# Designs tried in a protein design run: peptides against a protein of PDB entry 5HDT. Part 49

Target 1, 163 residues: chain A of PDB entry 5HDT
Amino acid sequence: MVVKTFMDMDQDSEEEKELYLNLALHLASDFFLKHPDKDVRLLVACCLADIFRIYAPEAPYTSPDKLKDIFMFITRQLKGLEDTKSPQFNRYFYLLENIAWVKSYNICFELEDSNEIFTQLYRTLFSVINNGHNQKVHMHMVDLMSSIICEGDTVSQELLDTV
Target 2, 163 residues: chain A of PDB entry 5HDT as posed
Amino acid sequence: MVVKTFMDMDQDSEEEKELYLNLALHLASDFFLKHPDKDVRLLVACCLADIFRIYAPEAPHTSPDKLKDIFMFITRQLKGLEDTKSPQFNRYFYLLENIAWVKSYNICFELEDSNEIFTQLYRTLFSVINNGHNQKVHMHMVDLMSSIICEGDTVSQELLDTV

## One batch from the design tools (peptide; made by RFdiffusion4, then SolubleMPNN)

Design b2_p15_2_s2 (from b2_p15_2, 4 letters changed)
Fold by OpenDDE base, seed 2:
Structure b2_p15_2_s2 (fold): chain B 163 residues (1-163), chain A 15 residues (1-15)
Amino acid sequence: as target 1 above (163 residues)
Amino acid sequence: SYSFSPPKKLYRGKK
């Protein structure tokens, strides 16, 4: 199982990292990013988050366009955090916790479309934040947003208006 | 339950 493979892997698993590199690249293909099944897309997002975690600080995706697609894709999945009673909420939580901890979105600072990505991220997070979330969920959301503000130098007015 | 190994290395933005 692909999701378990990457979930159980850590940054020091050099042999496995090399072995599954091609799989990591294939998971970012349009086939998976545009998969018709919402639950499959969530699993893909979690795998991608783990891939960012495992290969940090150098993600295996080198194309700026591909990176943009991935982060826009992950951002769309975060909408699932809204329903705290969903059977898949734990996976949405996993996604949030992972990207917040790893600071994956910091990769976007090197992208020309970083402002667009961050704007969508903030809009998404603010749209799903609700009182049904426990403190830990709120903490991860705040950590994710705060990290971007802290690590960023210049932010567009559009992003500032979103925040 | 879902968990991951805490990463030793993180991504950094531009300052």
Scores: peptide ipSAE 0.589, ipTM 0.914, DockQ to the pose 0.824
Fold by OpenDDE base, seed 4:
Structure b2_p15_2_s2 (fold): chain B 163 residues (1-163), chain A 15 residues (1-15)
Amino acid sequence: as target 1 above (163 residues)
Amino acid sequence: SYSFSPPKKLYRGKK
């Protein structure tokens, strides 16, 4: 129900955005980010992606530490893109296309640890990309990485070394 | 097409 709620919501749903704001904040709690079930974590990641989408350009999370935790969490979930035959692949795809389209990772430019986040993202994407991925998956991966390169003032040498 | 409604507002990085 929670997953569907955010999936069906758009940026103009002001009344719903206000109504579900506390839920959005709750979904970023350690309980969900550190949930032992990987399928639950994937659903949480998709919800978080939708939350970023819905509330753009102002994410509801005010803590830089929390934002870092969220993006490191999302990055870890993207590892699931490696297995294209997984029953959960469609949800991993949803996560990818969402964060790529919304440019959610651009939030990280305001964070002190942006280089760490971007480095982990690039390493993760390059570790999972394979010939089994279709053109759309490749496109979203490229779009995601390109957005960071194009939108950032500076990119660490470590990040550039991974490109 | 996408599984979500395309957003009109996006996040921008630092330039």
Scores: peptide ipSAE 0.596, ipTM 0.917, DockQ to the pose 0.690
Fold by OpenDDE base, seed 3:
Structure b2_p15_2_s2 (fold): chain B 163 residues (1-163), chain A 15 residues (1-15)
Amino acid sequence: as target 1 above (163 residues)
Amino acid sequence: SYSFSPPKKLYRGKK
């Protein structure tokens, strides 16, 4: 399956990276980003996170509009972290763990709408964080937010008000 | 530990 294929890959899998490049591009199409099934959207988000991981430091997506769509899409999926008892929580955790470790959102600093993306990310994380989350979830959330502050050269007042 | 292979290369922010 596609999900397992990208999960099992690493950055040194050069032959596989080239083999599945077109699939990576296809997974970012509107068909998948706007898929009506929320479980499918979560799987797509996890695949996209792995694609960012595998191809770092050069993501295969070149369009600024497409990159914005992807990160806004991933941000929306993080809302699923709220319910720790959900059958899909482990995949939401995978998504969080991945993007926090890989620092995927650093790609957004090259986008004109970076402040909008970061603001939505912070608002989403603060909206879902709760006492039911274990220490690892809290750690990844903090790492994700602090990394953006440390790596950025400027942040909007709206983002500062959110923090 | 992580459920994926830890990456050697990460994305860097704009400075």
Scores: peptide ipSAE 0.602, ipTM 0.920, DockQ to the pose 0.667
Fold by OpenDDE base, seed 1:
Structure b2_p15_2_s2 (fold): chain B 163 residues (1-163), chain A 15 residues (1-15)
Amino acid sequence: as target 1 above (163 residues)
Amino acid sequence: SYSFSPPKKLYRGKK
């Protein structure tokens, strides 16, 4: 399975990274980003997170427009964190843990629409935070938001108002 | 522990 393939791969797997590069590019197509099945979209998001992890610090996606679409897509998936009792919660946790650890959203600093992406991320995270989340979930959410503030050149007033 | 292999290389912010 594609999900397992990228999940089990590490950054030093150079031969595999080359082999699956075209698949990585294909997974970022509109067909998958706009897939009608919510569970499929979650799996796609997890794969994309792993792709960012594997290829760090240089993601294989070079188009600014495509990168924006991907991060807006991932941000929308994070809404699923609100339901801690969902059978898919562990996959949403995987997504959060991955992007927080890898610092994937730092890629967005090179995009002209970074402010829009970060604003949507913060709004989404604060909208789903609840008392049902354990300490690890809260930690990853804080780490994700803090890294953007601490490692960015500037933070817009709109972003500050969201925090 | 994590469900993925811990990355040694991370993405850097714009400074």
Scores: peptide ipSAE 0.591, ipTM 0.918, DockQ to the pose 0.707

Design b2_p15_2_s3 (from b2_p15_2, 5 letters changed)
Fold by OpenDDE base, seed 3:
Structure b2_p15_2_s3 (fold): chain B 163 residues (1-163), chain A 15 residues (1-15)
Amino acid sequence: as target 1 above (163 residues)
Amino acid sequence: SYSFSPPKKYYRGKK
């Protein structure tokens, strides 16, 4: 299983990282990002998060347009955090925890459309935050948002209006 | 649980 392969892989697994690099690139294709199945898209998002984790601090994706697509895609998946009773909630939590700890969105600072990406992220997070979330979920959401504000040099007015 | 230990390596923001 491809998802399990990346999930179980460590950052120090150099031989495996080399072996599965082409697969990592393939998983970011439009075929997977635009897959019609919601559960498949979630698995793809988790896999992409693991890829960012494994290859940190050097993400294997080099195209700015592709990186934008990936982060906008991941942001859309985070909407699933709203329903804490969903059978897939644990995977949504995995996604959130991963991107928060790995700080994957810091890659976006190098992108021309960084403010758009961050704005959508903040809007999404604020839209899904609810009383059903436990402390750990809230902590990761806050950590994700605060790290971007602290490390960013400029923030758009639209983002400021969202915060 | 799908959780993992916090990674040693991570991405840093633009400086």
Scores: peptide ipSAE 0.544, ipTM 0.884, DockQ to the pose 0.686
Fold by OpenDDE base, seed 1:
Structure b2_p15_2_s3 (fold): chain B 163 residues (1-163), chain A 15 residues (1-15)
Amino acid sequence: as target 1 above (163 residues)
Amino acid sequence: SYSFSPPKKYYRGKK
């Protein structure tokens, strides 16, 4: 399984990272990002998060447009965090935990449309936060948002209005 | 398992 392959891979597996590089690039294709199955899209998002993790600090995706598509895609998946009773909640948690710890959204600072990406991320997170979330979920959400504020040299007015 | 230890390498913002 592709999901398990990247999940089990660590950051120091240089030979495996080289071997699966083409697969990593393929997973970012429109075929997967626009897949009609919601559960498949979630699995794709988790794989992409793992790809960012194992290739850190240099993601294998070089196209700014592709990177924007990926992060907008991941952001849309985070909406699934709103239902803590969902059978897929653990995978949504995995996605959140991963992007928070890896700080993958920091890649977006180099993109022209970083403000749009960060704005959508913050709007999404604030829209799904609820009292049903445990301390770990809240911690990762706060860490993710705080990291972007602290690491960035500027924040758009729209983002400031959201916070 | 859907959890792992925090990675040593991570991405940094603009400096």
Scores: peptide ipSAE 0.537, ipTM 0.877, DockQ to the pose 0.684
Fold by OpenDDE base, seed 5:
Structure b2_p15_2_s3 (fold): chain B 163 residues (1-163), chain A 15 residues (1-15)
Amino acid sequence: as target 1 above (163 residues)
Amino acid sequence: SYSFSPPKKYYRGKK
C-alpha cells in the first residue's frame, strides 16, 4: 500500500526518499487530487501530508501552481473534521496533526497566492470547529493557525479579523 | 493506528 509506505517512512530515510521521489510526484497529479471517491481523496491527503513530513524542510514539489493545488486540496479535506462521529474521523485527525506538527502550510509563504490559501484554511477551520472536538483537536487547530501568524512577515487585515 | 512521532524538521515561513 502506497499510503503505508510513506506513513512508515521517516525524515532520515534518505535512500528511500530518493527511491520513492517519482511516486511522490505522481501522487500529486490531477488523477488523485480530483478522484471521485471522498475516502480516496482523504487517503491521498494523508499521503501528501506524509510526503511533506518526510521531505521536510524541502518539499519535492517545486511548481508554485502545483503547490497551490495541493494545499487547496488539503484544505478542502479538513471539512471532514466537522463530524466527530465519522468512521474516518481518526484519519482526518491524522491529517490535522501532521500538517500542524510539520508546519506544512509554511511552504505557502513562497507562493504569490499565500493570502488566499491561508484565508481558506482559517475559514475552513472555523467552520468545522465545535464543542464535540477534544482538546487535542483544538490544540492542533490553534497551533496551525498561530504558526502561520508567527512565521509570516505580513498578514492581511482581513485574515487577522478572521482570527 | 495513525500515530507518528513529532518531526524534528519542519517548514519555516518567510520572516
Scores: peptide ipSAE 0.550, ipTM 0.890, DockQ to the pose 0.732
Fold by OpenDDE base, seed 4:
Structure b2_p15_2_s3 (fold): chain B 163 residues (1-163), chain A 15 residues (1-15)
Amino acid sequence: as target 1 above (163 residues)
Amino acid sequence: SYSFSPPKKYYRGKK
C-alpha cells in the first residue's frame, strides 16, 4: 500500500525517492486533501509527513500555494490528537512525531502566509493538548512549537498571544 | 519507543 511504501522508505533511498516522486506529488492533490473520509485524510497526512521526511531537506512540492494547502491540511488533522482513546490515535501520534522530528513546518518560513499557518498550528495544538497525553506527545508538541520559535526570525503578535 | 529513529536530515527555517 501507498502508506507503507513511504513509511518504510529511508532518506537515503535515492532510487526509490525518484521512483515514487510522481506518487508523492499525486498525493498532494485536492482529491486526497479534500477526501470525504476522515480516516483517509489521516492516512494522507501521514504519507505527506513521510514524504517531507524522505525528501528532506528539499520537499518535492514547489508550489507555495500547494505547500500552504498541505500544511493547513496537516494542521487540521492534528485535531485528532485530542482523543487519546481513539483507535486512530497511534496514527495521529505518528503524524505528530514525524513533523516534529523532521521540522517540516519550517518549510513554511519561505511562504508568504507563514503566520497564518503557524497561528493555526499553535491554536490547534493548544486546543487538543490534555492530561491524557503521555510525555512523548507533550514533548513532540513542545518541540514542534519551539522549533518554529527558534528557527523564525520574527513571530506575529497574534502567535505570541497564542503561546 | 518511537516509530522511527530521528532523521539525520530535517528542515531549517530562516535561521
Scores: peptide ipSAE 0.542, ipTM 0.883, DockQ to the pose 0.641

Design b2_p15_2_s4 (from b2_p15_2, 5 letters changed)
Fold by OpenDDE base, seed 1:
Structure b2_p15_2_s4 (fold): chain B 163 residues (1-163), chain A 15 residues (1-15)
Amino acid sequence: as target 1 above (163 residues)
Amino acid sequence: SYSFSPPKKLFRGKK
């Protein structure tokens, strides 16, 4: 399974990283990002998160437009964190934990539309955060938002208004 | 503990 393949891989697996590079690129295609099945999109998001983890600090995606599409896509998936009772919640948690730890969104600082991406991320996180989330979920949400503010060169007024 | 292998290398923010 593709999801398990990337999930079990680490940064030191150079031969596997080379072998699955084309698959990583294929998973970022519009076919998968715009897949009609919500569960499939979640699996794709988790795979993309693992791809960023494995290839850090160098993402295999070089197109700024593609990177923007990916992070906007991942941001949309995070809305699934709202329902803590969903059978898929553990995968949404995996996505959050991964991108928070890896600091994947730091890639966006090099994009011209970084402000749009970060603003949408903050809006999404604040829209889904609730008292049903455990301490770990809250911690990862805070870590994700704090890393962008602390490690960013500048923070837009729109982003500040969201906080 | 995490469900993934913790990476040693992380993405860096813009300075």
Scores: peptide ipSAE 0.467, ipTM 0.904, DockQ to the pose 0.703
Fold by OpenDDE base, seed 4:
Structure b2_p15_2_s4 (fold): chain B 163 residues (1-163), chain A 15 residues (1-15)
Amino acid sequence: as target 1 above (163 residues)
Amino acid sequence: SYSFSPPKKLFRGKK
């Protein structure tokens, strides 16, 4: 199982990281990013989050366009956090806590369209946050947003208006 | 606790 493979892997698994590198690249293909099944897209997002975790601080994706696609994709999946009673909420939580801890979105600072990515992330998070979320969810959301503000040299006025 | 092994190396923003 692909999801379990990356979930169980850590940064020190050098042989496995090399072995599954091609799989990591394959998971970022349009086939998966544009998959028609919502649950599949969520699993893909979780895998991508784990890939960033495992290969940090060096993402295996070398194309700036691909990286933009990935983070816009992950951002879209975070909309699923809106329903705390969903059977898939635990996976949305996994996605959130992972990217918040790993600080994966910091990769976007090297991208030309970083402002667009961060703006969409903030808009998405504020659109889904609600009183049904427990403290951990809120904490991860705040950590994710705060990390971007603190680690970035500058943020766009549009992003500031969103905050 | 987290559902994943906490990484020692993280991504950093612009410096």
Scores: peptide ipSAE 0.479, ipTM 0.907, DockQ to the pose 0.677
Fold by OpenDDE base, seed 2:
Formats: sequence, C-alpha cells, structure tokens
Structure b2_p15_2_s4 (fold): chain B 163 residues (1-163), chain A 15 residues (1-15)
Amino acid sequence: as target 1 above (163 residues)
Amino acid sequence: SYSFSPPKKLFRGKK
C-alpha cells in the first residue's frame, strides 16, 4: 500500500525518498485530490502529511498553486474530526497529529494566499472542536493553531476575527 | 506513542 509505504518511512531514508519522489508528486495530482471516495481522500491526505514529514524541512512540491491546493485539501479533510465515533476517526487523528507535529502548515508562510489558507484552517478547526474530543486531540489542535500564530509575523484581520 | 516516527527536522515559519 502506498499509504503504508510513506507511513513506515522516515527522514533518514534517503534512498527510499529518492525512489518514491515521483510517487509523492503523483499523489498531489487532481486525480487524488478530487477522488470521489471520501475514504480515499482521507488516505491521500494522510499520505501527503507523511510526505511532508519525510521530506521536511523541504517539501517536494515546488508550485505555490499546488501547495495551496494541497493544504486546502488537507484542511477539508480535517472536517472529519467532528465525528469521534466514525470508523475513520483514527486516521483523522493521525492526520491531525502529523501535521501538528511536523508543523506542515508553516510551509504556507511562503505562499501569497497564506491568510486564506490559515483562515480556512482555523474555521475548520473551530467548527469541529467539541468536548467529545480527548485531551490529545485538543492539544494537537492548540499546537497547530499556536504554531501558526507564533511563527507568523503578521496575521490578517479576517484570521483574527475567526479566532 | 505516535503512529509515525517523530521527525528530527520540522518546517519553520517565516522569519
């Protein structure tokens, strides 16, 4: 499985990183980002999160537009955190934990549309956050949002209004 | 424990 391949890989796997680079690029294609199956999209998101983890601090995606698409895509997937009883919740948790730990969204600071991306992220997180989430989920959400605030030099008024 | 190996290098924000 592609998902397992990247999940089991770490940053020091230089030979594997080179071998699977083309696959990583292919996973960011519209075919996968716009896949009709919701569960497939979640798997793609987790895989992309792992790709960011593995290749950090340098994402293999060079196009700003592609990066925007990816982070907007990941943000949309985070909506699935709302249902803690979902069979796929563990994968949503994996996605959240990964991007929070890796600080993947920090890549967006180099994008012209960073404010839009961060705004959508915050809106999504606040829309799904609830008391049914355990402490770990809350911590990851806080870590993710705090990282953006701390690492950013400017925050748009729209983002401030969202928070 | 994490479901992934914790990365040694992270993405940094804009300075």
Scores: peptide ipSAE 0.479, ipTM 0.906, DockQ to the pose 0.700
Fold by OpenDDE base, seed 3:
Structure b2_p15_2_s4 (fold): chain B 163 residues (1-163), chain A 15 residues (1-15)
Amino acid sequence: as target 1 above (163 residues)
Amino acid sequence: SYSFSPPKKLFRGKK
């Protein structure tokens, strides 16, 4: 399965990285980003997170528009963190843990619409944070937000208003 | 511990 393939791969798997590069590009197509099944979209998001992890510090996606679409897509999936009792919560946790550790959103600093992406990310995280989340979830959310603030030059007033 | 192999290289912030 595609999900397990990328989950089991690491940055040192050079031959596998080359072998599955075209699959990585295909997973970012509109067909998957706009898939009608919510569970499929979550699996796609986890795969994309692993792709960023495996290929860091060089993302295989070169189009600024495609990168924006991907990060807006990942941001939308993070809404699923709100319900800790969901049968898919472990997948949402995996997504959060991955992007926080890898610092994937740092790619967005090179995009013209970085402030829009970061604003949507912060708005989404603050909308789903609740007392039902355990310490690890809170830690990853804080790490994700703190990393962007610390490594960025300026942020929009809208972003500052949400923090 | 993590559900994935921790990466040695991360994405860098804005230069």
Scores: peptide ipSAE 0.478, ipTM 0.907, DockQ to the pose 0.685

Design b2_p15_4_s1 (from b2_p15_4, 6 letters changed)
Fold by OpenDDE base, seed 3:
Structure b2_p15_4_s1 (fold): chain B 163 residues (1-163), chain A 15 residues (1-15)
Amino acid sequence: as target 1 above (163 residues)
Amino acid sequence: KLPKMLTGEKRPPFE
């Protein structure tokens, strides 16, 4: 299973990273990012998060447009955190935990459209945050948002207004 | 299937 392959792969698995590089690139294609099945899109998002983890500090995706598409895609999946009773909640939690720990969104600082990406991320997180989430979920959300603020040179007024 | 918890074998990209 592709999902398990990337999930179980360590960051220092250099030979495996090279072996699955082409698969990592293929998973970012429009076929997967625009897949009609919501559960498939979640699995793709988890794989992409693991790919950022595995290849850190440098993502295998070189196109700025592709990176933007990926992070906007991941951001859209985070909306699924709103339903804590969903059978898929554990995978949404995994996605959140991963991107918070890896600080994968910080790659976006090199993109011209970083402000748009961060704004959408913050809007999405504040949209789904609620008192029903446990402490771990809240911690990861705070870690994710604070890391971007602390490492960013400038943020838009709209982003500041949401903080 | 429960996701595997993260292990920090390498530091995050910008740390």
Scores: peptide ipSAE 0.024, ipTM 0.650, DockQ to the pose 0.127
Fold by OpenDDE base, seed 1:
Structure b2_p15_4_s1 (fold): chain B 163 residues (1-163), chain A 15 residues (1-15)
Amino acid sequence: as target 1 above (163 residues)
Amino acid sequence: KLPKMLTGEKRPPFE
């Protein structure tokens, strides 16, 4: 299973990283990013998050446009955090925990459209955050947003208006 | 019920 493969892979597994590089690239294709099944898209997002973790600090995706597409895609999946009673909530939690802990979005600072990506991320997080979320969920959301503000030299006014 | 916690290293700071 692809999801388990990347989830269980260590960052120093160089042989495995090379072996699954083509799969990592394939998972970022429009076929998967635009898959009609919501649960499949969530699994893809989790795999992509693990790929960023495994290949950190250098993602295998070299195209700025592709990186933008991926992070906009991941951001859209985070909307699933709103329903805390969903059977898929644990996977949404995994996605949030991963990207917050790894600081995956920090690679977006190198993109010309970073402000758009961060703005959409903040809007999404603020749209789904609620009192039903436990302390860990809130902590990861805060850590994710704080990391971007602290690491960035400049923050757009639009982004500041969301805080 | 909770997902497996992550292990490894964080991405280095941008600066």
Scores: peptide ipSAE 0.027, ipTM 0.652, DockQ to the pose 0.132
Fold by OpenDDE base, seed 2:
Structure b2_p15_4_s1 (fold): chain B 163 residues (1-163), chain A 15 residues (1-15)
Amino acid sequence: as target 1 above (163 residues)
Amino acid sequence: KLPKMLTGEKRPPFE
């Protein structure tokens, strides 16, 4: 399974990273980002998160428009965190933990539409946060948002008002 | 089954 392959891949495995580069690029296509199945989209998001982890501190995606699409896509998937009793919650947790630890959204600071991306991220997180989330989930959410705020000299007042 | 947890890094995260 593609998801498991990327989950198990090491950052130092240069040969494997090169081998799966084309697959990584294809996973960011509209075919996958706009897949009609919600569970498939979640798996795609997890794969993309792992791709950012594996290729850090660089990303294999060079198009600013493509990067925007990816992060807007990942942000939309985070809405699934709202239901802590869902059978898919553990995968949503994986997605959240990954993007928080990797600080993958920091790539967005170089994008023209960074403020839009960050605003949507904050709105999504605050829309799904609830008392059913354990402390680790809350910590990852805070870590994710704080990493962006720490770059405050590049963050708009509108984004700050969203927090 | 539980997802794999991130426990270590070989390369730094994005800055």
Scores: peptide ipSAE 0.027, ipTM 0.668, DockQ to the pose 0.100
Fold by OpenDDE base, seed 5:
Structure b2_p15_4_s1 (fold): chain B 163 residues (1-163), chain A 15 residues (1-15)
Amino acid sequence: as target 1 above (163 residues)
Amino acid sequence: KLPKMLTGEKRPPFE
């Protein structure tokens, strides 16, 4: 299983990182990003999050447009955090935990459309956050948002005023 | 299957 392959891979596995580089590139194709199955898209998002973890601080994706597409895609998947009773909630939690811990979104500061990406991320998180979430979920959401504020100077003042 | 807890290093800050 592709998801397990990247999930189990270490950041220091240089030979494996090179071996699965082409697979990582294929996972970012429109075929997977626009897959009709919601559960498949979630698995793809988790896999992409692991790819960013494995290749950090770099990313195998060289196209700014592709990077934007990936992060907008991941942001859309975070909407699934709204239902804490979903059978797939544990995977949504994994996705949130991963991107918060790795600080994956911080690579977006290199993109021209970084402000758009961060705005959509914040709007998505605030739309799904609720009292049904446990302390760990809240912690990861706060960590994700605060990391962008602390390490970036390109976030609009308008967005900062809403935080 | 439940996902495992994430381990590893955070992305280093810029510069």
Scores: peptide ipSAE 0.029, ipTM 0.650, DockQ to the pose 0.118

